# Peptides against a protein of PDB entry 5EFW, part 120

Target 1, 141 residues: chain A of PDB entry 5EFW
Amino acid sequence: TTLERIEKNFVITDPRLPDNPIIFASDSFLQLTEYSREEILGRNARFLQGPETDRATVRKIRDAIDNQTEVTVQLINYTKSGKKFWNLFHLQPMRDQKGDVQYFIGVQLDGTEHVRDAAEREGVMLIKKTAENIDEAAKEL

## One batch from the design tools (peptide; made by RFdiffusion4, then SolubleMPNN)

Design b1_p27_3_s2 (from b1_p27_3, 8 letters changed)
Fold by OpenDDE base, seed 2:
Structure b1_p27_3_s2 (fold): chain B 141 residues (1-141), chain A 27 residues (1-27)
Amino acid sequence: as target 1 above (141 residues)
Amino acid sequence: SRMEEIIEKLKKYSEKTAEVLRKKLEE
């Protein structure tokens, strides 16, 4: 559909459901992670984690969700076939007109390589802007 | 705008999906 074909790597999760499952995943995200949509929907995104995923970084993500705040991190994730990739990841809550958290928006950088310095800053800016565009559009409805 | 239209559709889709998931998880 038009929704899945948005040319960004992103997911929408619903923290009001048990274990904050993914309720939407873009085609790009599925391609990146090598999963089908049927394998993704209804699951917590932790299936992307593996042996070399930094637990401290994962805790930062969990804390952001629990505190209903945004976070930007870079961590090792794994595709379905077991391939490691560096995920520059931005997460932020989407709030309704009452100010309550309705969803979380997760945006991933297109590249799979570890990035530093100027490249990292550029990537962070891009994924944050993408998330803000989604959030702002939703609030203006 | 184009973005607003997409987000509107996304929200509707997500709400529907969430409802389906709620029912599934209650089983």
Scores: peptide ipSAE 0.023, ipTM 0.509, DockQ to the pose 0.109
Fold by OpenDDE base, seed 4:
Structure b1_p27_3_s2 (fold): chain B 141 residues (1-141), chain A 27 residues (1-27)
Amino acid sequence: as target 1 above (141 residues)
Amino acid sequence: SRMEEIIEKLKKYSEKTAEVLRKKLEE
């Protein structure tokens, strides 16, 4: 359902604020990452990165933000307790009526395993659709 | 509706965000 899809793991960031901090995090995201909302809000999402996070993949994310484009990647992230997980995540800009970027929407796959082939395609489709739903809902804020 | 429920949640969390962000920016 629409409700279930939007209640997936996701964050909203504000590139108009210093260092593009997270301004919204879903309950599922908090559960996944083991952080409280207070620990996450106002911070750049890079705190999820760690020693085994592929820096080239991180650069792809940074480039997408800088270029105001969408990106879909898998990378190693870390929970608060230091647990590694594979994060299949999709990032896309949320634009206003004038076409200017207001926010970024980041949606993470529910699973923590590295996904491949058909499973990856399905996951990408799901998180992209979820991002669109969030985009629509967020416009009413 | 489902969308209305989602919007309400987002609004609620946005309020929390504003407060938390304000506090952090004042530090």
Scores: peptide ipSAE 0.021, ipTM 0.487, DockQ to the pose 0.138
Fold by OpenDDE base, seed 3:
Structure b1_p27_3_s2 (fold): chain B 141 residues (1-141), chain A 27 residues (1-27)
Amino acid sequence: as target 1 above (141 residues)
Amino acid sequence: SRMEEIIEKLKKYSEKTAEVLRKKLEE
């Protein structure tokens, strides 16, 4: 569909369902992770984690979900074939017109390489801006 | 705007998907 072909790496999750499963994934995200849409819908995104994924970083993500706040992190993830990649992503709650959290938006930076310093800051700004654009558009409806 | 249209469709799609998932979890 047109929605699935949005040219950004992102997912939508539903924290009101058990274990905050993915309910939407862009085609770009599927290509990045090497999974089909049928394989990931209804699952928690933790399936991307593996042996070298930093547990402290994972806790930051979990805390953000529990506290209904935004977070930006970079951590090791794994594709379906087992390939390691650095995932720089921003996650933030998507609120309805009443101010209640309905979903979470997760936006991942293009590429699979570890970025640092100025490059990291630039990437963070980009994914935050993307997430904010989605959030603001939703509020206007 | 184009963005507003996309977000509206996304919401509808997500709601339908969520409903299907809820039904499956109850089985």
Scores: peptide ipSAE 0.034, ipTM 0.506, DockQ to the pose 0.112
Fold by OpenDDE base, seed 5:
Structure b1_p27_3_s2 (fold): chain B 141 residues (1-141), chain A 27 residues (1-27)
Amino acid sequence: as target 1 above (141 residues)
Amino acid sequence: SRMEEIIEKLKKYSEKTAEVLRKKLEE
């Protein structure tokens, strides 16, 4: 359901602020990453990256933000305690009525394992749909 | 409606977020 989907792992960032910091994080996201809300708000999400994070994939994310487009990727991230996990997430811009980008919405799939084939397709579909739901809801803030 | 419930939840978290963000951005 729509209500269930909003309880997924997600963040909202503000590209209009210096270094596109996180301005919202769901409880599930905090649990996944082992950070408190106070520790991550106001920071760029790159703190999740580490030694084994693929730099080419990171560049894809950066390019999507710079070009104000959506992207779906899977890469190694790290929790606060240093645990590695595979992060399949979808990032897309949230636009105002004029069409200008206000925020970016990032939705992460549940789980920490690398996902492939049919399971990956299903996961991508879910996180994209969740992003759309968040987009509609966030416009009312 | 389900959408209304989602909006209420987001607003609740937004209040907490705003305060923390303001402090961080001033540092």
Scores: peptide ipSAE 0.020, ipTM 0.485, DockQ to the pose 0.201

Design b1_p27_3_s3 (from b1_p27_3, 7 letters changed)
Fold by OpenDDE base, seed 4:
Structure b1_p27_3_s3 (fold): chain B 141 residues (1-141), chain A 27 residues (1-27)
Amino acid sequence: as target 1 above (141 residues)
Amino acid sequence: SRMEEIIEKLEKYSKETAEVLRKKLEE
């Protein structure tokens, strides 16, 4: 269970399946969101959204998926217990050798605070690097 | 229910895919 034990908040989704469901979630992500793996797998990540989630930001995510591009955003998400947290996450497609999108990798910054300025830049750098590491590990699929 | 069946199918796929990914990450 090496993949789940990666000490980063991340999910992998499969856009080739109906509604781009989560097919993998790290233990850290489960801890952050307060969901069990069974509650998450097979679901679209939109269950983390709630009343105060900025719909414009959600549209950016949707557009990125539809256009098969990467995106980095911050938005309000909700844990299972209903706790709000700021989610800074980077989403990028994982492509096969032919260039076709196989999965999306979503990496969330550690913590629940809204980050800005230099801290945000550092966080973005970290989650992007993490995404690349995960992508590289899965290149030979 | 239909939803449960869909979830079961997706979970199966998830497990299979996850296993492949785990093997790659262990290399």
Scores: peptide ipSAE 0.028, ipTM 0.536, DockQ to the pose 0.075
Fold by OpenDDE base, seed 3:
Structure b1_p27_3_s3 (fold): chain B 141 residues (1-141), chain A 27 residues (1-27)
Amino acid sequence: as target 1 above (141 residues)
Amino acid sequence: SRMEEIIEKLEKYSKETAEVLRKKLEE
């Protein structure tokens, strides 16, 4: 679909289903993580975590979902082949016209390197803006 | 409305995903 072809790394999850599974993934996200769409749909995104993934950072993500708020973090993730990469990602709720949370949008920064200082701030701004664009695009479908 | 159409599409994706998940759990 057109949404899948958006040239950004992102997923959409459904918190109303058990374990908040991924219901949509962009082509870029599949390329980044080395998974097929069939392998990802219906799964919680935690399959990207591994031995060096910081548990405190994971808790921040879980808290944001539980509280229906946005969060931006960097954490170690793993591709299907086991390659480590730093994932700077932003998560935010998608709300309906009544203001109720329907889905979550997760956007990952392009690249696999740890970023700091000004570069990190720029990356955060970019993925936040991307999330807003996806939110609007989804509403245009 | 535009928002209603988007929600309908996403709900379709959700239902399809749920079905895939159920099939995997039955294996």
Scores: peptide ipSAE 0.096, ipTM 0.645, DockQ to the pose 0.139; fails the geometry check
Fold by OpenDDE base, seed 2:
Structure b1_p27_3_s3 (fold): chain B 141 residues (1-141), chain A 27 residues (1-27)
Amino acid sequence: as target 1 above (141 residues)
Amino acid sequence: SRMEEIIEKLEKYSKETAEVLRKKLEE
């Protein structure tokens, strides 16, 4: 679909289903993580976590979902083959016309390197803007 | 409305995903 072909790393999850599973993943996300779409759909995104993933950072993500708020973090993730990468990640809720949360949009920065300072700020700005664009695009499906 | 149509399309993806999940859990 057009949404899947957006050249950004992102997923859409459904918090109304058990364990907030991924219901949509972009082609870029699949390439980044080395998984097929079949392997990812229906799963919680925690499969990207591993031994060196900071648990405190993971809790920030969980808290944001529970509180239905947005969050931006950088954490260690793992590809299917076990390769580590730094994931600058932004998560925000998608709301309906009544203001109720229907889905979450998760956007990952392009690249796998750890970023800091000005580069990190620029990346955060980019993935936040991307999330808004995806929100609008999803509404145009 | 446009919003309703968008939600319906996303709900379709959700339902399909739920079915995939159900099948995986039964394996």
Scores: peptide ipSAE 0.122, ipTM 0.672, DockQ to the pose 0.141; fails the geometry check
Fold by OpenDDE base, seed 1:
Parts: C-alpha cells; structure tokens; sequence
Structure b1_p27_3_s3 (fold): chain B 141 residues (1-141), chain A 27 residues (1-27)
C-alpha cells in the first residue's frame, strides 16, 4: 500500500490488544530490522531488544505507554541477524475524538548510528513531525 | 493457536488501517 511504502521507519501498535503488539510496519522498518512483515505483525516491539539494550530506557518506554504519554529515547536494538544499531525513536499516542488512546505511533530515525547534540535535535524534530503526519492521516480510523 | 488467532486479527487491523491511511495520503 501507499502507507507501507512511505520512506520512513515507523510502526503502529494497538495497546487495546494483548501486550500492545505491532499492527502495522512500513517497508523501511522491515528493511532496517531485517524482519518480514509476517514475523513482525502481532508481536510486541521488544523483540528488537538484546543484551546491551539499556533496561532503564526500556522502562521509560513502558512508563510512557502505561501513562499514555509520548516519549523520545535512543537505545541499542538488534536486527534479525543480530546486528546492533542505535535506535532513536519517538513514540506517541493516537487518540480518538473522545480523547481515548486508540494506537501508538512509533517513528525511528533513519540510519543506525548514534546521534548527539544538534544532529539529535534535528532527528527528534523530524521523527516528531513524521509522527504528527501519520496521526493526521489516521484520524479517520 | 491463540497466538495465530491474534496475529490474524492484527493483520486484518493492519490492512484496514493501511487502507484508511492510503486514502488519506491520496488527498
């Protein structure tokens, strides 16, 4: 679909389903992580975590989901083949007209390198803007 | 299995979501 071919790394999860699984993933995300769509849909995104993933950062993500708030973090993730990469991503809730959370939108920065300072600020701005665009596109859901 | 059933539902959700977003992106 057109959505799948958007040249951004993103997923949509459904916190109303068991364990907040991924219900949508872009082609770019699949390429980044080296997983097929069939391997990703229905799973919690924690499969990207590994030995060097910072548990405190993971807890920040979990807290944001539990509190239905947005969060921006950078952490070590692993591809299917076991390659480590730094994942800078922004997660935010998608709310309906009543204000209730329907989904979460997760947008990952392009690339696999750790970013700092000005580069990080620019990356955060980009992924937040992308998340807003996806949110607007999904308002009719 | 229960997991397979959940995945099937999620795939349906994904397709429906993709369709709605596709229409929006075409505007």
Amino acid sequence: as target 1 above (141 residues)
Amino acid sequence: SRMEEIIEKLEKYSKETAEVLRKKLEE
Scores: peptide ipSAE 0.030, ipTM 0.541, DockQ to the pose 0.074

Design b1_p27_3_s4 (from b1_p27_3, 8 letters changed)
Fold by OpenDDE base, seed 2:
Structure b1_p27_3_s4 (fold): chain B 141 residues (1-141), chain A 27 residues (1-27)
Amino acid sequence: as target 1 above (141 residues)
Amino acid sequence: SRMEEIIEKLKKYSEKTAEVLEKKLKE
């Protein structure tokens, strides 16, 4: 579909379902993580974590979900084949017209390299902008 | 429109995921 073909790494999750599973994944996300769509839909995104994933950073993500707020972090993730990569990740809630959380939008930087300083700021800006675009498109859900 | 396509896709996936999870939960 048009949405799946967007050249950005992103997923949409449904916190109203048990364990906040992924309900949508872009083609780019699947390519990055080396999973098929069937392998990740309906699952919590924690399958990307591994031995070197910082637990404190993961806790920040969990706290953001529990508190229904946004967060931007950079953490080690793993592909299906076990390859490590740095993931600049932005998560934010998608709210309905009543202000209730309906979905979460997760956006990942296109690259797998660790970024800092100006490059990181630019990446954060890009993934936040992407998240806002998705949010605006889904306001009528 | 692009927006309408996105909305329809999100609804479809949400419903499908719910169905899959419901099946697993009852087992």
Scores: peptide ipSAE 0.032, ipTM 0.527, DockQ to the pose 0.120
Fold by OpenDDE base, seed 3:
Structure b1_p27_3_s4 (fold): chain B 141 residues (1-141), chain A 27 residues (1-27)
Amino acid sequence: as target 1 above (141 residues)
Amino acid sequence: SRMEEIIEKLKKYSEKTAEVLEKKLKE
């Protein structure tokens, strides 16, 4: 579909389903993580975590979902082949006209390197803007 | 509205995803 072909790393999850599974993933996200669409649809995104993933950072993500708020974090993730990469990740709720949370949008920065300082701030702004664009695009389909 | 149509499409997609998940869990 047109949405799947957007050249950004992102997923959409459904918090109203058990364990907040991924219901949509972009082609870029599949390429980044080395998974097929069939392998990840219906799964919680935690399959990207591994031994060196910081548990405190994971808790921040969980808290944001539970509280229906946005969050931006950087954490170690793993591809299907087991390769480690730093994931600068932004998560925000998608709300309906009544203001109720329907889905979550997760955007991952391009690249696999750990970013800090000014570069991190710039990356955060980029993925936040991307999330807003995806939100608007989804509403226009 | 356009947003309502999108939400409806996403709901249908979610239902299909749930069906796939349920099938995998039973294997």
Scores: peptide ipSAE 0.024, ipTM 0.551, DockQ to the pose 0.136
Fold by OpenDDE base, seed 5:
Structure b1_p27_3_s4 (fold): chain B 141 residues (1-141), chain A 27 residues (1-27)
Amino acid sequence: as target 1 above (141 residues)
Amino acid sequence: SRMEEIIEKLKKYSEKTAEVLEKKLKE
């Protein structure tokens, strides 16, 4: 349902603005990361990275944005208080009617643990489907 | 500073955009 969608962990970013800042964050995302909406809006999501965040994985995300493609990764992120958590993260572009990228949708799996095998596959399916639902709902922006 | 001005403008724009997105996602 519509209500179920907004209860997921997700952000919307605008690559047409300098440094691809977050322009929307769900309540669940704020709770996960321990930031307020005011602290997040207008910022690049890299503030979630820290000392143990794998730089190669970060490069995969950057490459996906630059190439306007989707990507799914797991990486260490940090809450505002400095707490580490594993982030199963899916990113995909939102395109307009002409096919041009307007935004990126980033969806994070519920929970903070590293997942593998069947659990990872299930999580990936869920966050991808969530991204598609958000895309359909927000296309008219 | 220049950077602070840019950040403030981006935040204002983002807040407006977020408001629109929120309304649409709640339909």
Scores: peptide ipSAE 0.027, ipTM 0.532, DockQ to the pose 0.077
Fold by OpenDDE base, seed 4:
Structure b1_p27_3_s4 (fold): chain B 141 residues (1-141), chain A 27 residues (1-27)
Amino acid sequence: as target 1 above (141 residues)
Amino acid sequence: SRMEEIIEKLKKYSEKTAEVLEKKLKE
């Protein structure tokens, strides 16, 4: 569908459901992670984590969800085949007109290396802008 | 706008998906 073909790595999760499962995943995300849509939907995104995923970083993500705030981190994620990649990950709540959290938007920028300095700033800017565009569009509805 | 259209559809899709998932999770 048009929605799935959005040329960004992103997921939508629903914190109102048990364990905040993914309810939407872009085609790009599926390609990145090597999972099928059926394997992804309904699951918490923690399946991307593995042995070298920094647990402190994971805690930051969890804290952001619990506190209904945004967070931007880099962490090691794993594809279905077990391939490691650095994920520059931005998560932010998607709120309704009343200000209540409806969803979380997760945007991923993959890389073989930890992104630093200017490149990191550029990446962060990109994924934040993407998230904000989605958020602003939703507010206008 | 194009983005608005996508978001609108996404919201509808997500809500529908959420409903389906809720049913599955209760099984």
Scores: peptide ipSAE 0.019, ipTM 0.512, DockQ to the pose 0.113

Design b1_p27_4_s1 (from b1_p27_4, 12 letters changed)
Fold by OpenDDE base, seed 4:
Structure b1_p27_4_s1 (fold): chain B 141 residues (1-141), chain A 27 residues (1-27)
Amino acid sequence: as target 1 above (141 residues)
Amino acid sequence: SSMLEELKELFEEYRELALENMEEEEE
């Protein structure tokens, strides 16, 4: 579908289900992480974490979900084959017309190295814009 | 639009699949 074919790495999660599982993943996300759609749907995105993933950063993500707010962080993630990558990650709630949180949108920008300064700012701008575009496309879902 | 309806159907399908996978992981 059009949503799946958005050439960006993103997932949609459902905080109303136990453990806020992934309920949608883009083709690009599957390619990045080396998982099939069937392998990840219904799972919390924490399967991307590993030994070198910073726990304090993970807590920031958890806090954002609990507080129903957006967050942008950079953390180590792992593919299915165990390859490490730096994930510039943005998460934001998708709200209905009443303002109630329905889903979360997670957007990932992958890299081999930690990005800083201008590169980080550009990446943040990109993933935030992507999240807004996805929000517009998926609001009626 | 028809496209939006198709997206909704797909979304619901994936949500159902997610629920099924969650049940399988609990077993």
Scores: peptide ipSAE 0.218, ipTM 0.739, DockQ to the pose 0.776
Fold by OpenDDE base, seed 5:
Structure b1_p27_4_s1 (fold): chain B 141 residues (1-141), chain A 27 residues (1-27)
Amino acid sequence: as target 1 above (141 residues)
Amino acid sequence: SSMLEELKELFEEYRELALENMEEEEE
């Protein structure tokens, strides 16, 4: 579909289900992480974490979900085969007409190294814009 | 639009698949 084929790495999760599982994933995300769609649907996105993933950064993500706020962080994630990558990650809630949270949108920008300064700012702008575009496209779902 | 309806159907299908996978993990 048009939404699946957006050339961006993203997922949609459902906080109204137990453990806020992934309910939608882009083709690009599947390619990045080396998982099939059936392998990840219904699972919490924590399977991307591994030994070198910073626990404090993970807590920031958890806090944002609990507080129903957006967050942008960089963290080490792992593919199915165990390959490490730096993930510039943005998460934000998708709200209904009443302002209640229906879903979360997670957008990933992958890289070989931690980004800083201008490169980080550019990446943040990109993933935030992507999240807004996805919100507009998917809010009626 | 027809495109939106198709997307809704796909979204519902994936949500159902997610629920099925969750049930299997709880067993």
Scores: peptide ipSAE 0.200, ipTM 0.733, DockQ to the pose 0.759
Fold by OpenDDE base, seed 1:
Structure b1_p27_4_s1 (fold): chain B 141 residues (1-141), chain A 27 residues (1-27)
Amino acid sequence: as target 1 above (141 residues)
Amino acid sequence: SSMLEELKELFEEYRELALENMEEEEE
């Protein structure tokens, strides 16, 4: 579909299902992570984490989900083959007309290095704008 | 729109697939 072909790394998760599993993934996300769509649908995104993933950062993500708020962090993630990458990650809830959370939108900006200062600000603006575009496209579902 | 209807169908399909995969992981 057009949504899958958006050349951005993103997933949509369903907090109304057990363990907030991924229910949608872009083609770019699959290419980045080296997983097939069948391998990731129905799974919690924690499979991207590994030995060097900062647990405190992961807890910030979990807290945001539990509190139904947005969060932006950088963390080490791993591809299926075990390659490490820095993930500038933004998560935000998708709400219905009543204000209830239906889904979460997760957007990833990958890099070989941790980004700071101007590069980080630019990346954050990009992934937040991407999340808003996805929300506009999918909120009527 | 036709695009919205397609997306709705896709979401339903992927939710079903997600549920199936979740059941397989629990077995």
Scores: peptide ipSAE 0.209, ipTM 0.744, DockQ to the pose 0.733
Fold by OpenDDE base, seed 3:
Structure b1_p27_4_s1 (fold): chain B 141 residues (1-141), chain A 27 residues (1-27)
Amino acid sequence: as target 1 above (141 residues)
Amino acid sequence: SSMLEELKELFEEYRELALENMEEEEE
């Protein structure tokens, strides 16, 4: 579909279901992480974490979900084959017409290095803009 | 309109698949 083929790495999760599982994933996300759609639907995105993933950063993500707020972080993630990558990650709630949270949008920008300064600012702008585009496309679902 | 309807159907299918996968993991 049009949403699946958005050439960005993203997922949609459902916080109204147990453990906020992934209910939608872009083709690009599947390619990045080396998982099939069937392998990840219904699962919490924490399967991307591994030994070098900073737990304090993970807690920031959890806090954002619990508080229904947006967050932007960088953390180490792992593909199915065990390849490490730096994930510049942005998460934000998708709200209905009443203002209630229906879903979360997670956008990933992968890299071999931790980005800083101008490169980080550029990446953050990109993934935030992507999240807004996804919100506009999916808000009627 | 038609595209949105198709997208909604796909979204519902994926949500159902997600629920099925969750049930299988708990067994």
Scores: peptide ipSAE 0.213, ipTM 0.739, DockQ to the pose 0.751

Design b1_p27_4_s2 (from b1_p27_4, 15 letters changed)
Fold by OpenDDE base, seed 5:
Structure b1_p27_4_s2 (fold): chain B 141 residues (1-141), chain A 27 residues (1-27)
Amino acid sequence: as target 1 above (141 residues)
Amino acid sequence: SSELEELKKLFEEYLELAKKNREEEAE
């Protein structure tokens, strides 16, 4: 689809289904995580977590979903082969015309290390803008 | 329904298929 060909790492999840599963994943996301689309559709994104993933950061993500708010964090994630990467992650709700949450958009920026200062600000700006573009594109479908 | 709703339905079908496949692999 058009959304799948967007050269950004992102997923769309459905909080109206049990355990907020992934219902859409970009090609770039599949390449990053080393999973096939069939392996991840219908699953909660927690499979990206591993031994060094900070639990407090994961709780921030969970809280944002529960409260239907956006959040931006950095956390360790793992590919299918077990490779670690730093994920600068942004999550935000996608709302319908009535203002009700329909989906969540998750955007990932991968790196070899935790980023700070100017590099972090630039990354955050990028993934937030990407999320907004995805939101607009999806609404136009 | 909107085009997005149609897309959602398509993805839901994929979700169901994926779940079925995982269940079969777990057996």
Scores: peptide ipSAE 0.059, ipTM 0.586, DockQ to the pose 0.261; fails the geometry check
Fold by OpenDDE base, seed 4:
Structure b1_p27_4_s2 (fold): chain B 141 residues (1-141), chain A 27 residues (1-27)
Amino acid sequence: as target 1 above (141 residues)
Amino acid sequence: SSELEELKKLFEEYLELAKKNREEEAE
């Protein structure tokens, strides 16, 4: 689909389904994580977590979902082959006309290092803008 | 939006197919 061809790492999840599963994944996300679309659709994104993933950071993500708010964090994620990468991750709710949350948009910026300062600010700006673009694109499709 | 719901339906259909595929692999 057009949305799948957006050359950014992102997923859309459905919090109205049990365990907030991924219902959409971009091609770039699949390439990054080394999973097929069939392997990840219907699953909670926690499969990206591993031994070195900071639990406190994961809790921040969980809290954001529960509170239906946006969050931006950096955490260690793992590809299917077990390769670690730093994920500058932004999550935000997609709301309907009534203001109710329909979906969550998760955008990932991968890197080999934890980013700080100007690099972090730039990355955050990018993934937030991407999330907004996805929000609009999804509504137009 | 109605367009999002349509998109959701499409992916839900795919989701069901994916679940079936995984179930078959597990058998």
Scores: peptide ipSAE 0.029, ipTM 0.519, DockQ to the pose 0.222
Fold by OpenDDE base, seed 1:
Structure b1_p27_4_s2 (fold): chain B 141 residues (1-141), chain A 27 residues (1-27)
Amino acid sequence: as target 1 above (141 residues)
Amino acid sequence: SSELEELKKLFEEYLELAKKNREEEAE
């Protein structure tokens, strides 16, 4: 699909389904994580977590979902083969015209190291802009 | 942009699929 070919790492999840599963994953996301689309769709994104993933950071993500708010964090994630990477992750709700949450948009920026200062600000700007583009595309349909 | 236009086309397909999945779970 066209969404799959967008050269950005992102997923869309459905909080109105059990356990907020991934309902869409971009090709770039699949390449990054080394999973097939069949292995990802219908699952909660927690499969990316592993031994060195900060549980407090994960709780921030969970709280944002529960409170239907956006959040931006950095956390250790793992590919299918077990390779660790730093994920600069932004999550935000996609709302309908009534203001009710329909989906969540998750955007990932991968790196070998934790980013700080200017590099972090630039990365955050990029992933937030990507999320807004996805949200805009959905609302204009 | 061309990227936004492509997103619109594919996103519609996935939104319809998601709607179908919700209906199935509600049954």
Scores: peptide ipSAE 0.059, ipTM 0.608, DockQ to the pose 0.233; fails the geometry check
Fold by OpenDDE base, seed 3:
Structure b1_p27_4_s2 (fold): chain B 141 residues (1-141), chain A 27 residues (1-27)
Amino acid sequence: as target 1 above (141 residues)
Amino acid sequence: SSELEELKKLFEEYLELAKKNREEEAE
């Protein structure tokens, strides 16, 4: 679909389904992770984790989902072929007009290195802005 | 912006399909 062609790395998950599966993935996300859409839809995003993924960081993500809050972290993720990349990741809930959580937005900014200082702040602003645009679209429903 | 408006429209269409899919899976 045209929505899938948006030139940003993001997924939408459904916490109202068992194990909070991915229900939407952008084409950019598929290209980044080297998976087909059929391979990832209906799955929890944890398949991107691997040996060097920091468990404490993963717990922060899980806590944010459980508490229905937003979180921004950097963690090691792996492509289908096993290539490591640093994922500057932002997650936030999408709420309906009544304030109830319907979905989560996950936005990814990939890199070969852990980013710090000004570069990190700039990246965070970018992925948060992307998430807000998606959230704004959802609130119009 | 016009781009945001287009995104809103596309996302609305997607969400409608997603809702239908959930209903079918629950049956």
Scores: peptide ipSAE 0.022, ipTM 0.543, DockQ to the pose 0.148

